# Designs tried in a protein design run: peptides against a protein of PDB entry 3QIS. Part 203

Target 1, 334 residues: chain A of PDB entry 3QIS
Amino acid sequence: PSLELSRREFVFENVKFRQLQKEKFQISNNGQVPCHFSFIPKLNDSQYCKPWLRAEPFEGYLEPNETVDISLDVYVSKDSVTILNSGEDKIEDILVLHLDRGKDYFLTISGNYLPSCFGTSLEALCRMKRPIREVPVTKLIDLEEDSFLEKEKSLLQMVPLDEGASERPLQVPKEIWLLVDHLFKYACHQEDLFQTPGMQEELQQIIDCLDTSIPETIPGSNHSVAEALLIFLEALPEPVICYELYQRCLDSAYDPRICRQVISQLPRCHRNVFRYLMAFLRELLKFSEYNSVNANMIATLFTSLLLRPPPNLMARQTPSDRQRAIQFLLGFLL

## One batch from the design tools (peptide; made by RFdiffusion4, then SolubleMPNN)

Design b2_p21_1_s2 (from b2_p21_1, 13 letters changed)
Fold by OpenDDE base, seed 4:
Structure b2_p21_1_s2 (fold): chain B 334 residues (1-334), chain A 21 residues (1-21)
Amino acid sequence: as target 1 above (334 residues)
Amino acid sequence: SMEEYLRKVSSEMRKIIEELR
């Protein structure tokens, strides 16, 4: 069996977080026999492609002289955004299109990724006084390293070494402030806030706006701005409540005093973001008659975002653990 | 209060962000 491929090289330019890109090519059976094709893992790989890439269809049959269109879809989710932002991964892959009892055909995937404030650490974002797209990738790496060291120093209660001329970190990321300040000003009376989905186009505009500028006003509906905040919190490499404190939050969920002590142990940026969000949400709850927002709904929604189980515990999260996590947040909303 | 904290952080951040624009 033999295939003809219309294209073997694919370039995905300006790949962005949550923006689907598609490239199509054709495969044709120029043989005299039916053939089965499949994308197969390379040697030592578990999957035929990187997590941000897929082929559709990834397998199939071709009759003699049949042609099939294959879509190569590039989509950077929350699961891939952090490693792409850091440059640990890149928009590069090799796909192996295997023909049963035939040859392997290699497809080259290349491109560039545009960094996002989505999927960037709170520590790094507190140091970013410019939009992330203005920050060189080398400087993003430095900011992540510096952020790790500062987090460790904070956890170790090490006295901050000398105030070298390192610019004072922001109290909260500018991106979070922009989202929350917008919602506080314009969305407190918004009916069904956090209950109505945003528009996908508006979400992309908001993401691009936050990645490229420091806007005076965030574009889009209040629903889109609200959902963008949720997406931002979900995409954080480490949740607002650090993984190290997850179990302690659950254990303290019914003791408001201990809950406050646990939060006081968060790294400064995480603690500030948590307090800022809780303060905002408490103000939002004052307008419950207008926005239909209640403490249980908010606690349920934000628990999955702010208080995520560590990866090793995700598969073991019980309904009781979820209820404790909700109760933990309720203690800050009431 | 949490409200006073929100207002304080918001005011401080606004000033900083206005200087960054």
Scores: peptide ipSAE 0.445, ipTM 0.936, DockQ to the pose 0.913
Fold by OpenDDE base, seed 3:
Structure b2_p21_1_s2 (fold): chain B 334 residues (1-334), chain A 21 residues (1-21)
Amino acid sequence: as target 1 above (334 residues)
Amino acid sequence: SMEEYLRKVSSEMRKIIEELR
């Protein structure tokens, strides 16, 4: 069997978080026998492509002289955004198109990724006084490394680093402040806040706005701004409540005094963000007659975002663990 | 209170953001 490919090199320029890009090519069976094609893993890979890439179709059957269009789709989700922001991964891959009893055809994928404040650590964002697109990639790496070291020091209860005056971290990320300050000003009376989805185009505009500027006002509807906050929290590499404290939150869920002690042990930026969000959500609950927001709905929604199980425990989360996690947050909302 | 904390953080952040613009 043999194939003819219309193209073998693909370039995806300016790849962004949550922005789908597509490139298409044709494969033709120029042989005299039917062939089955599939994308196969390279040596030592478990998957035929990186998590941000897919081929559609990824397998198929071609009769002699048959042609099929294959779409190469690039989409950076929450699962790939952090490793692309850090430069640990890149928009580069090699796809192996295999023919049963035939040859391998290699496709080269290349391109560039544009960093996002979505999927960046709270620690790095607290140090980042400019929009992420203005920050050199080398500085982003340094900010993530320094952030990791400060998180570890904070967890180890090591002596507070000397408050050297010039590079004090922000109390909360500017991006979170922009989202929450907007919602507090404009969305307290918004009916079905956090229940109605935003518009995808508006979400992209909000992401691009936060990545490139420090706006006076966030573009889009209150629903889109609210969903952007949820997406931001979901995309965090480390949740607002650090994985190391997850079990202690569950164990303390019915003791409000212990719950407050657990939160006090969070790294400074995480603790500040948690308190800031809880304060904001308590203000929204005062307007429940207008916004239809109640404590149980908010606790249920934000528990999945703020208090995620560690990756090694995700498969073991019981309904009881979820209820304890919700109860933990309820103790800060009531 | 949590409300006092929200107002404090919001006011402090606003000043910083205005200086960063």
Scores: peptide ipSAE 0.456, ipTM 0.938, DockQ to the pose 0.888
Fold by OpenDDE base, seed 2:
Structure b2_p21_1_s2 (fold): chain B 334 residues (1-334), chain A 21 residues (1-21)
Amino acid sequence: as target 1 above (334 residues)
Amino acid sequence: SMEEYLRKVSSEMRKIIEELR
């Protein structure tokens, strides 16, 4: 069996978080026999492609002189955004198109990724006084490393924050402040806030706006701005409540005094963001007659975002653990 | 209060962001 491929090199320019890009090519059976094709893993890989890439179809049959269109889809989700922001991964891959009892055909995937404030750590964002697209990638790496070291120092209670000449970190990320300040000003009376989905085009505009500028106003509907806040919290490499405190939050869920002590042990930026979000959500709950938002809905929604189980415990989360996590947040909303 | 905290943080951040623009 043999194939002819219309293209073997694919370039995905300016790949962004949550922006789907598609490239299509044709494969034709130029042989005299039917052939089965499939994308196969390279040696030592578990998957035929990186998590941000997909081929559709990834397998099929071709009769002699038959042609099929294959789509290569690039989509950076929350699962790939952090490693692409840090430059640990890149928009580069090699696909192996295998023919049963035939040859392998290699496809080269290349491109560039544009960093996002989505999927960046709270610690790094508190140090970023400029939009992420204005920050050199080398400086992003340094900011993440410095952020990790400050988090560890804060958790270890070792070093008083040296009041030295280093620019003071922001109390909260400017991106979170922009989203929350917008919602507080314009969305308190918005019916079905956090219940109605935003528009995908508006979400992309909001992401691009936060990555490239410090806007006076966030573009899009209140629903899109609200969903952008949820997406931001979901995309954090570490949740607002650090993984190290997850079990202690569950254990303290019915003791409001212990809950406050657990939150006091968060790194400064995480603690500030948590308190800021809880303060905002409590104010939003005062307008429940207008926005249809209640404490149980908010606690249920934000629990999955703020109090994520550690990756090693995700498969073991019981209904009781979920209820304790919700109860923990309710103690800050009521 | 939580409202006073929200207003304080919002006011402080607004000043900083206005200086960053």
Scores: peptide ipSAE 0.452, ipTM 0.936, DockQ to the pose 0.906
Fold by OpenDDE base, seed 1:
Structure b2_p21_1_s2 (fold): chain B 334 residues (1-334), chain A 21 residues (1-21)
Amino acid sequence: as target 1 above (334 residues)
Amino acid sequence: SMEEYLRKVSSEMRKIIEELR
C-alpha cells in the first residue's frame, strides 16, 4: 500500500493557551489495494503525539483512489500550559503515519508558544510586575527558580535575612487582582454569577489582555471575567492550597480553628491569594439576593480549584474527601 | 475583618499597578 500526502510540514505560529489552531491535509490512497492508516507512537513514546496535539481521524481505511482530510489540532490546555510557559516543552513534534504492511510517513510539527500568566506559579506572578509577554524567557526561568526557593524558605519559616533592595514581591498576582477588582466593582449584583458560562471569544480576549497588558478595564461580560478567574485558578501548577497541606485541610474540615492554622502555614503568596479570594467571595455572598450566589455553590465550585488532591491521590478521591474539602472551604465563607 | 483585608490589599495593589502603568 502507498499514500500520497498533500503536506508533511506544519507550522503553528503564536500558539496560545486555550486557543485551538487547526491545520488540515489530505491523504490519498494512490495504490491498488485498500489500506489502513494510523498514527503510531515513536519507539520511546507512549502516545503518537504530545498532549497539546491531536490528529483527527487518527486512524482509518482508504479504498483505492479514496482521499481523506486529516485535521491536526493544536490546543494548549491546563495540562500542557505550565511546561510550555517554562520552555520545558515546545511546539515541536514528529508524527508517524503508519500504513499496515506499508511504510511510515513522517509529519513535522513546529511553531512557537506565547507564554501565559495562566499556568504560571503564584510565586512567579507575585514577582512579575510586567505582563508575562514583556518578560524575557530567560527571566521567566529565573523567576521560576527564585519562586521555588522562596516557597521552600517560606515553608521552612526561614526569615529572609537581607530584604536587600530586591523588588518586593506583590502581595497577590496583578492578574488575580485585576480579575477580582473588576468582579468586585461590576459583578456583585450580576445575576447567576459563576453559574452562567462566559463567551469563548471574550475569555480569549481576557487571557490575551492579562498576558500582554495591565488593563484599566478587563474586556468582556461579568460572566466571562468570572469564568476567567476560575480558569486561572484551575490552570495554576500548584493550587492556591498547596498539595502538601491537602490532607491536613481534609482532617481539619470540621474544626474552623485548625483550618485557620493550616492556612497560616501556606507560603506567603498562596496565603495572601487564599485570604483575598475568601474576602472577595464573602463580599459576593452579601449580595446573594441579586447575584444568586450562595455559600454551598461557591464552596462546591471553588473547592475543586483551590483544594485539589495531589496527583498521587487523584485516583483515590472519595465522595467523603470531596465533602470534607467543601466543608473546609465553607468554614471561610460563613 | 476580611472586608478590611480586601480593601487594604485592593488599595495597595491599585497604587502599585498605577505606578506600573
Scores: peptide ipSAE 0.460, ipTM 0.938, DockQ to the pose 0.881

Design b2_p21_1_s3 (from b2_p21_1, 12 letters changed)
Fold by OpenDDE base, seed 2:
Structure b2_p21_1_s3 (fold): chain B 334 residues (1-334), chain A 21 residues (1-21)
Amino acid sequence: as target 1 above (334 residues)
Amino acid sequence: SMEEYLRKVSEELREEVEKLR
C-alpha cells in the first residue's frame, strides 16, 4: 500500500485559548490495493497527538485512487491552557500516519501560543499589573514560580508580605474585578443570568480584551460576560478553594463557624477572591425577582467551579460529597 | 453590609486598577 499526502507540514500561528484552528490536507491512495490508515502513538506516547490537537478522521479505508480530506484541529481547552501559558508545553507535535502493512508518514505540527489570563494562577494574576500579552513569557514563569513559593509560605507562615508598595500584589486579579464589576453594574436585573449561554464570538472578544488590555467596559452581552466568569473560574489551575482544603470543606459543611475557619486558611488571593465572589453572588440573589437567580442554582453552579475535588478524588465523588460541597457554599450565600 | 463590603472592595480595586491604566 502507498499514500500520497498533499501536505506534511502544518503551522498554527497565534493559537489562543478556546479558539479553534483547522488545517486540512488530502490523502490519496496512489497504490493498487485498498489500504487502512490510522494515526498511531509514538513509542513513548499513550495517544497519537497532544491534548490540544485532533485529527478527523483519525483512521479509515481508502480504495485505489480514493482520496480523503483530513482535518487537523487545534483547540486549547481548560485542560491544556495552563501548561501552554507556562511554556511547559508548546504548539509542536509530530503525527504518525500509519498505513497497515505499509509505511509511516510523519506530519510536523508547529506554531505559537499566545498566553491567556485564563488558566493562569490567582497568585500570578494578583502580581500581574499589566495585561498578560504585555508580560514577557520569561517573567510569567518567574511570576508563577514566585507565586507558588509565596502560596507555600502563606500556608506555612502567616507572614505579612512586607513587599514594597510598588511590588504589592493586587487583592483580587484585575481580570476577575473587571468581570464582576461589569456584572454588578449591568447584569443584576438580567433575566436568566448564568442560565442563558453567551455567544462564542463575544466570549472570544472578552478573552482577547482581558488578555490584551485593561478595558473600561467589557464587550458583549451580560450572558457572555457571566459565562466568561464561569470559564475563568473553571480554567484556574487551582480552584478558588485550594485542593488541600476540599475535604475540610466537606467535613465542615454543616458548621458555619468551621466553614469560615477553613476559608480563613486559604492563601490571601484565594481568600480575597472567594469573599469577593460570595459578596457579589449575595447581591445578585437580592434581585432574584428580575434575574431568576436563586441560592440553590448559584450554589450548584459555583460549587463545581470553586470547590473542585482533587484529581485523585474526582472519580470517587459521591452524591453525598456533592451535597456537602453545595451545603458548604450555601452557608456563604444565605 | 455585604453590599457595603462589595462596594468598598470594588472601589479599592477600581482605584488600584485605574493606577495601572
Scores: peptide ipSAE 0.437, ipTM 0.929, DockQ to the pose 0.889
Fold by OpenDDE base, seed 4:
Structure b2_p21_1_s3 (fold): chain B 334 residues (1-334), chain A 21 residues (1-21)
Amino acid sequence: as target 1 above (334 residues)
Amino acid sequence: SMEEYLRKVSEELREEVEKLR
């Protein structure tokens, strides 16, 4: 069996968080026998492609002289955004199109990624006084390394933050402040806030706006701004409540005194963001007559974002653990 | 109050962000 491929080199320029890109090519059976094709893993890989890439179809049969269109889809989700922001991963891959009892055909994937404040650590964002697209990639790496060291120092209670005025981190990331200040000003009376989805086009505009500028006003509807806050919290490499405190939050869920002690042990930026969000959400609950927001809805929604199980425990989360996590957050909303 | 805290933090952050524009 043999295949002819219309193209073997693919370039994905200016790849962004949550923005789908597609490239297409054709495969043709120029042989005299039916053939089965599949994308196969390279020798050391568990998957045929990186998490931000997919082929559709990834396998199939071709009769003699049959042609099939294959789509290569590039999509950066929350699962790939952090490693692409740091430059640990890149928009580069090699796909192996295997033909049963035939040859392997290699496809080259290349391109560039544009960093996002989505999927960046709270610590790095507190130090980042410019939009992320204005920050050199080398400096983003330094900010993440410095942020990791400051988080560890804060957890260990070892070193007071150096009060050097120019290098002082923000209390809360400017991106979170922009989203929350907008919602506080304009969305407290918004019916079905956090219940109605935003528009995908508006979400992309909000992300691009936060990545490239410090806007006076965030574009889009209150629903899109509210969903952008949820997406931001979901995309954090470490949740607002650090993974190391997850079990202690569950164990303390019915003791409001212990819950407050657990939160006091968060890194400074995480603790500030948590307190700021809880204060904002409690203000929204005062307007429940207008916005239809209640404590149980908010606790259920935000618990999955703020209090995520560590990756190694995700498969073991019980309904009881979820209820404890909700109860933990309710103790800050009531 | 939590409202006073929210306002205070929001005002402090506004002043800091305005200096960055």
Scores: peptide ipSAE 0.436, ipTM 0.931, DockQ to the pose 0.897
Fold by OpenDDE base, seed 1:
Structure b2_p21_1_s3 (fold): chain B 334 residues (1-334), chain A 21 residues (1-21)
Amino acid sequence: as target 1 above (334 residues)
Amino acid sequence: SMEEYLRKVSEELREEVEKLR
């Protein structure tokens, strides 16, 4: 069996968080026998492609002289955004299109990623006084490394804030402040806030706006701005409540005094973001007659975002653990 | 500045944030 491929090199320019890009090519059976094709893993890989890439279809049959269109879909989710922001990974891959009893055909994927404030650490964002697209990638790496060191220092209570001439970090990331300030000003009376989904086009505009500017007003509906906040919190590499404190939050869920002590042990930026979000959410609850927001809904929604189980425990979360996590957050909303 | 604006928001929310401590 043999295939003819219309293209073997694919370039995905200006790949962005949550923005789907598609490139298509054709494969044709130029042989005299039916053939089965499939994308196969390379040696030592578990998957045929990186997590941000997909082929559709990834396998199939072709009769003699049959042609099929294959879509190569590039989509950066929350699962790939952090490693692409840091430059640990890149928009580069090699796909192996295997033909049963035939040859392997190699496809080259390349491109460039545009960094996002989505998927960037709270520590880095607190230091980032400019839009992320204005920050050199090398400086993003330095900010992440510095952020890790500051997280550790803050957890260890060791280092007095060196009064060195380093610009003081923001108390809260400007991106979170922009989202929350907008919602506070314009969405307190918004019916079905956090219950109605945003528009995908508006979400992309909000992401691009936060990545490229410091706007006076966020574009889009209140629903889109609200969903953008949820997406932002979900995309954080480290949740607002650090993984190291997850179990202690569950263990303390029914003791409000211990809950407050656990939160006091968060890194400064995480603690500030947590308190700021809880203050905002408590304010929204005062407008429940207008926005239909209640404490149980908010606790249920935000618990999965703010108090995530560590990756190694994700598959082991019990209904009891989820209830404790919700109860922990309820103690700050009531 | 953005810092002054963040400070103002933090001050406006201060009473609610202190209830969380």
Scores: peptide ipSAE 0.225, ipTM 0.814, DockQ to the pose 0.088
Fold by OpenDDE base, seed 3:
Structure b2_p21_1_s3 (fold): chain B 334 residues (1-334), chain A 21 residues (1-21)
Amino acid sequence: as target 1 above (334 residues)
Amino acid sequence: SMEEYLRKVSEELREEVEKLR
């Protein structure tokens, strides 16, 4: 069996978080026998492609002289955004198109990724005084390394770093402040806030706006701004409540004094973001007659975002653990 | 209060962000 491919090299320029790109090519059976094709993993890989790439179809049968279109879809989700922002991964892959009892055909995928404040650590964002697209990639790496070291020092209760006045981190990332300040000003009376989905086009505009500028006003509806905050929190590499404190939050869920002590042990930026969000959400709850927002809804929604189980425990989360996590957050909302 | 805290933090952050523009 043999195949003819219309193209073997693909370039995905300016790949962004949550922006789908598609490239298509044709494969033709130029042989005299039916053939089965499939994308196969490389040696030592578990998957035929990186998490941000998909082939559709990824397998199929071709009769003699049959042609099929294959779509290569590039989509950076929350699961890939962090490793692409750090430059640990790149928009580079090789696909192996295998023909049963035939040859392997290699496809080269290349391109460039544009960094996002979505999927960047809270620590790095607190240091980031410019929009992420204005920050050189080398400096982003340095900011993440410095952020990791400060997180560790904070967790170890080591001596406060000598805060050289020029390099002082923000108390809260400017991106979170922009989102929350907008919602506080314009969305407190918004009916069904955090319940109504935003518009995908508006979400992309909000992301691009936060990545490229420090706007006076965020574009889009209150629903889109609210959903952008949820997406931001979900995309964090480390959740607002650090993984190291997850179990202690569950264990303390019914003791409000211990809950406050656990939060006091968070790294400074995480603790500030948590307190800032809780303050905002408590103010939002005062307007429940207008916005239809209640404490149970907010606690349920934000618990999954703020108090994410560690990856190693994610598969083992019981309904009791979820209820304890919700109860922990309720103690800050009520 | 939590409201006073929210206002204070929001004002401090506004002043810090305005210096970055």
Scores: peptide ipSAE 0.436, ipTM 0.930, DockQ to the pose 0.894

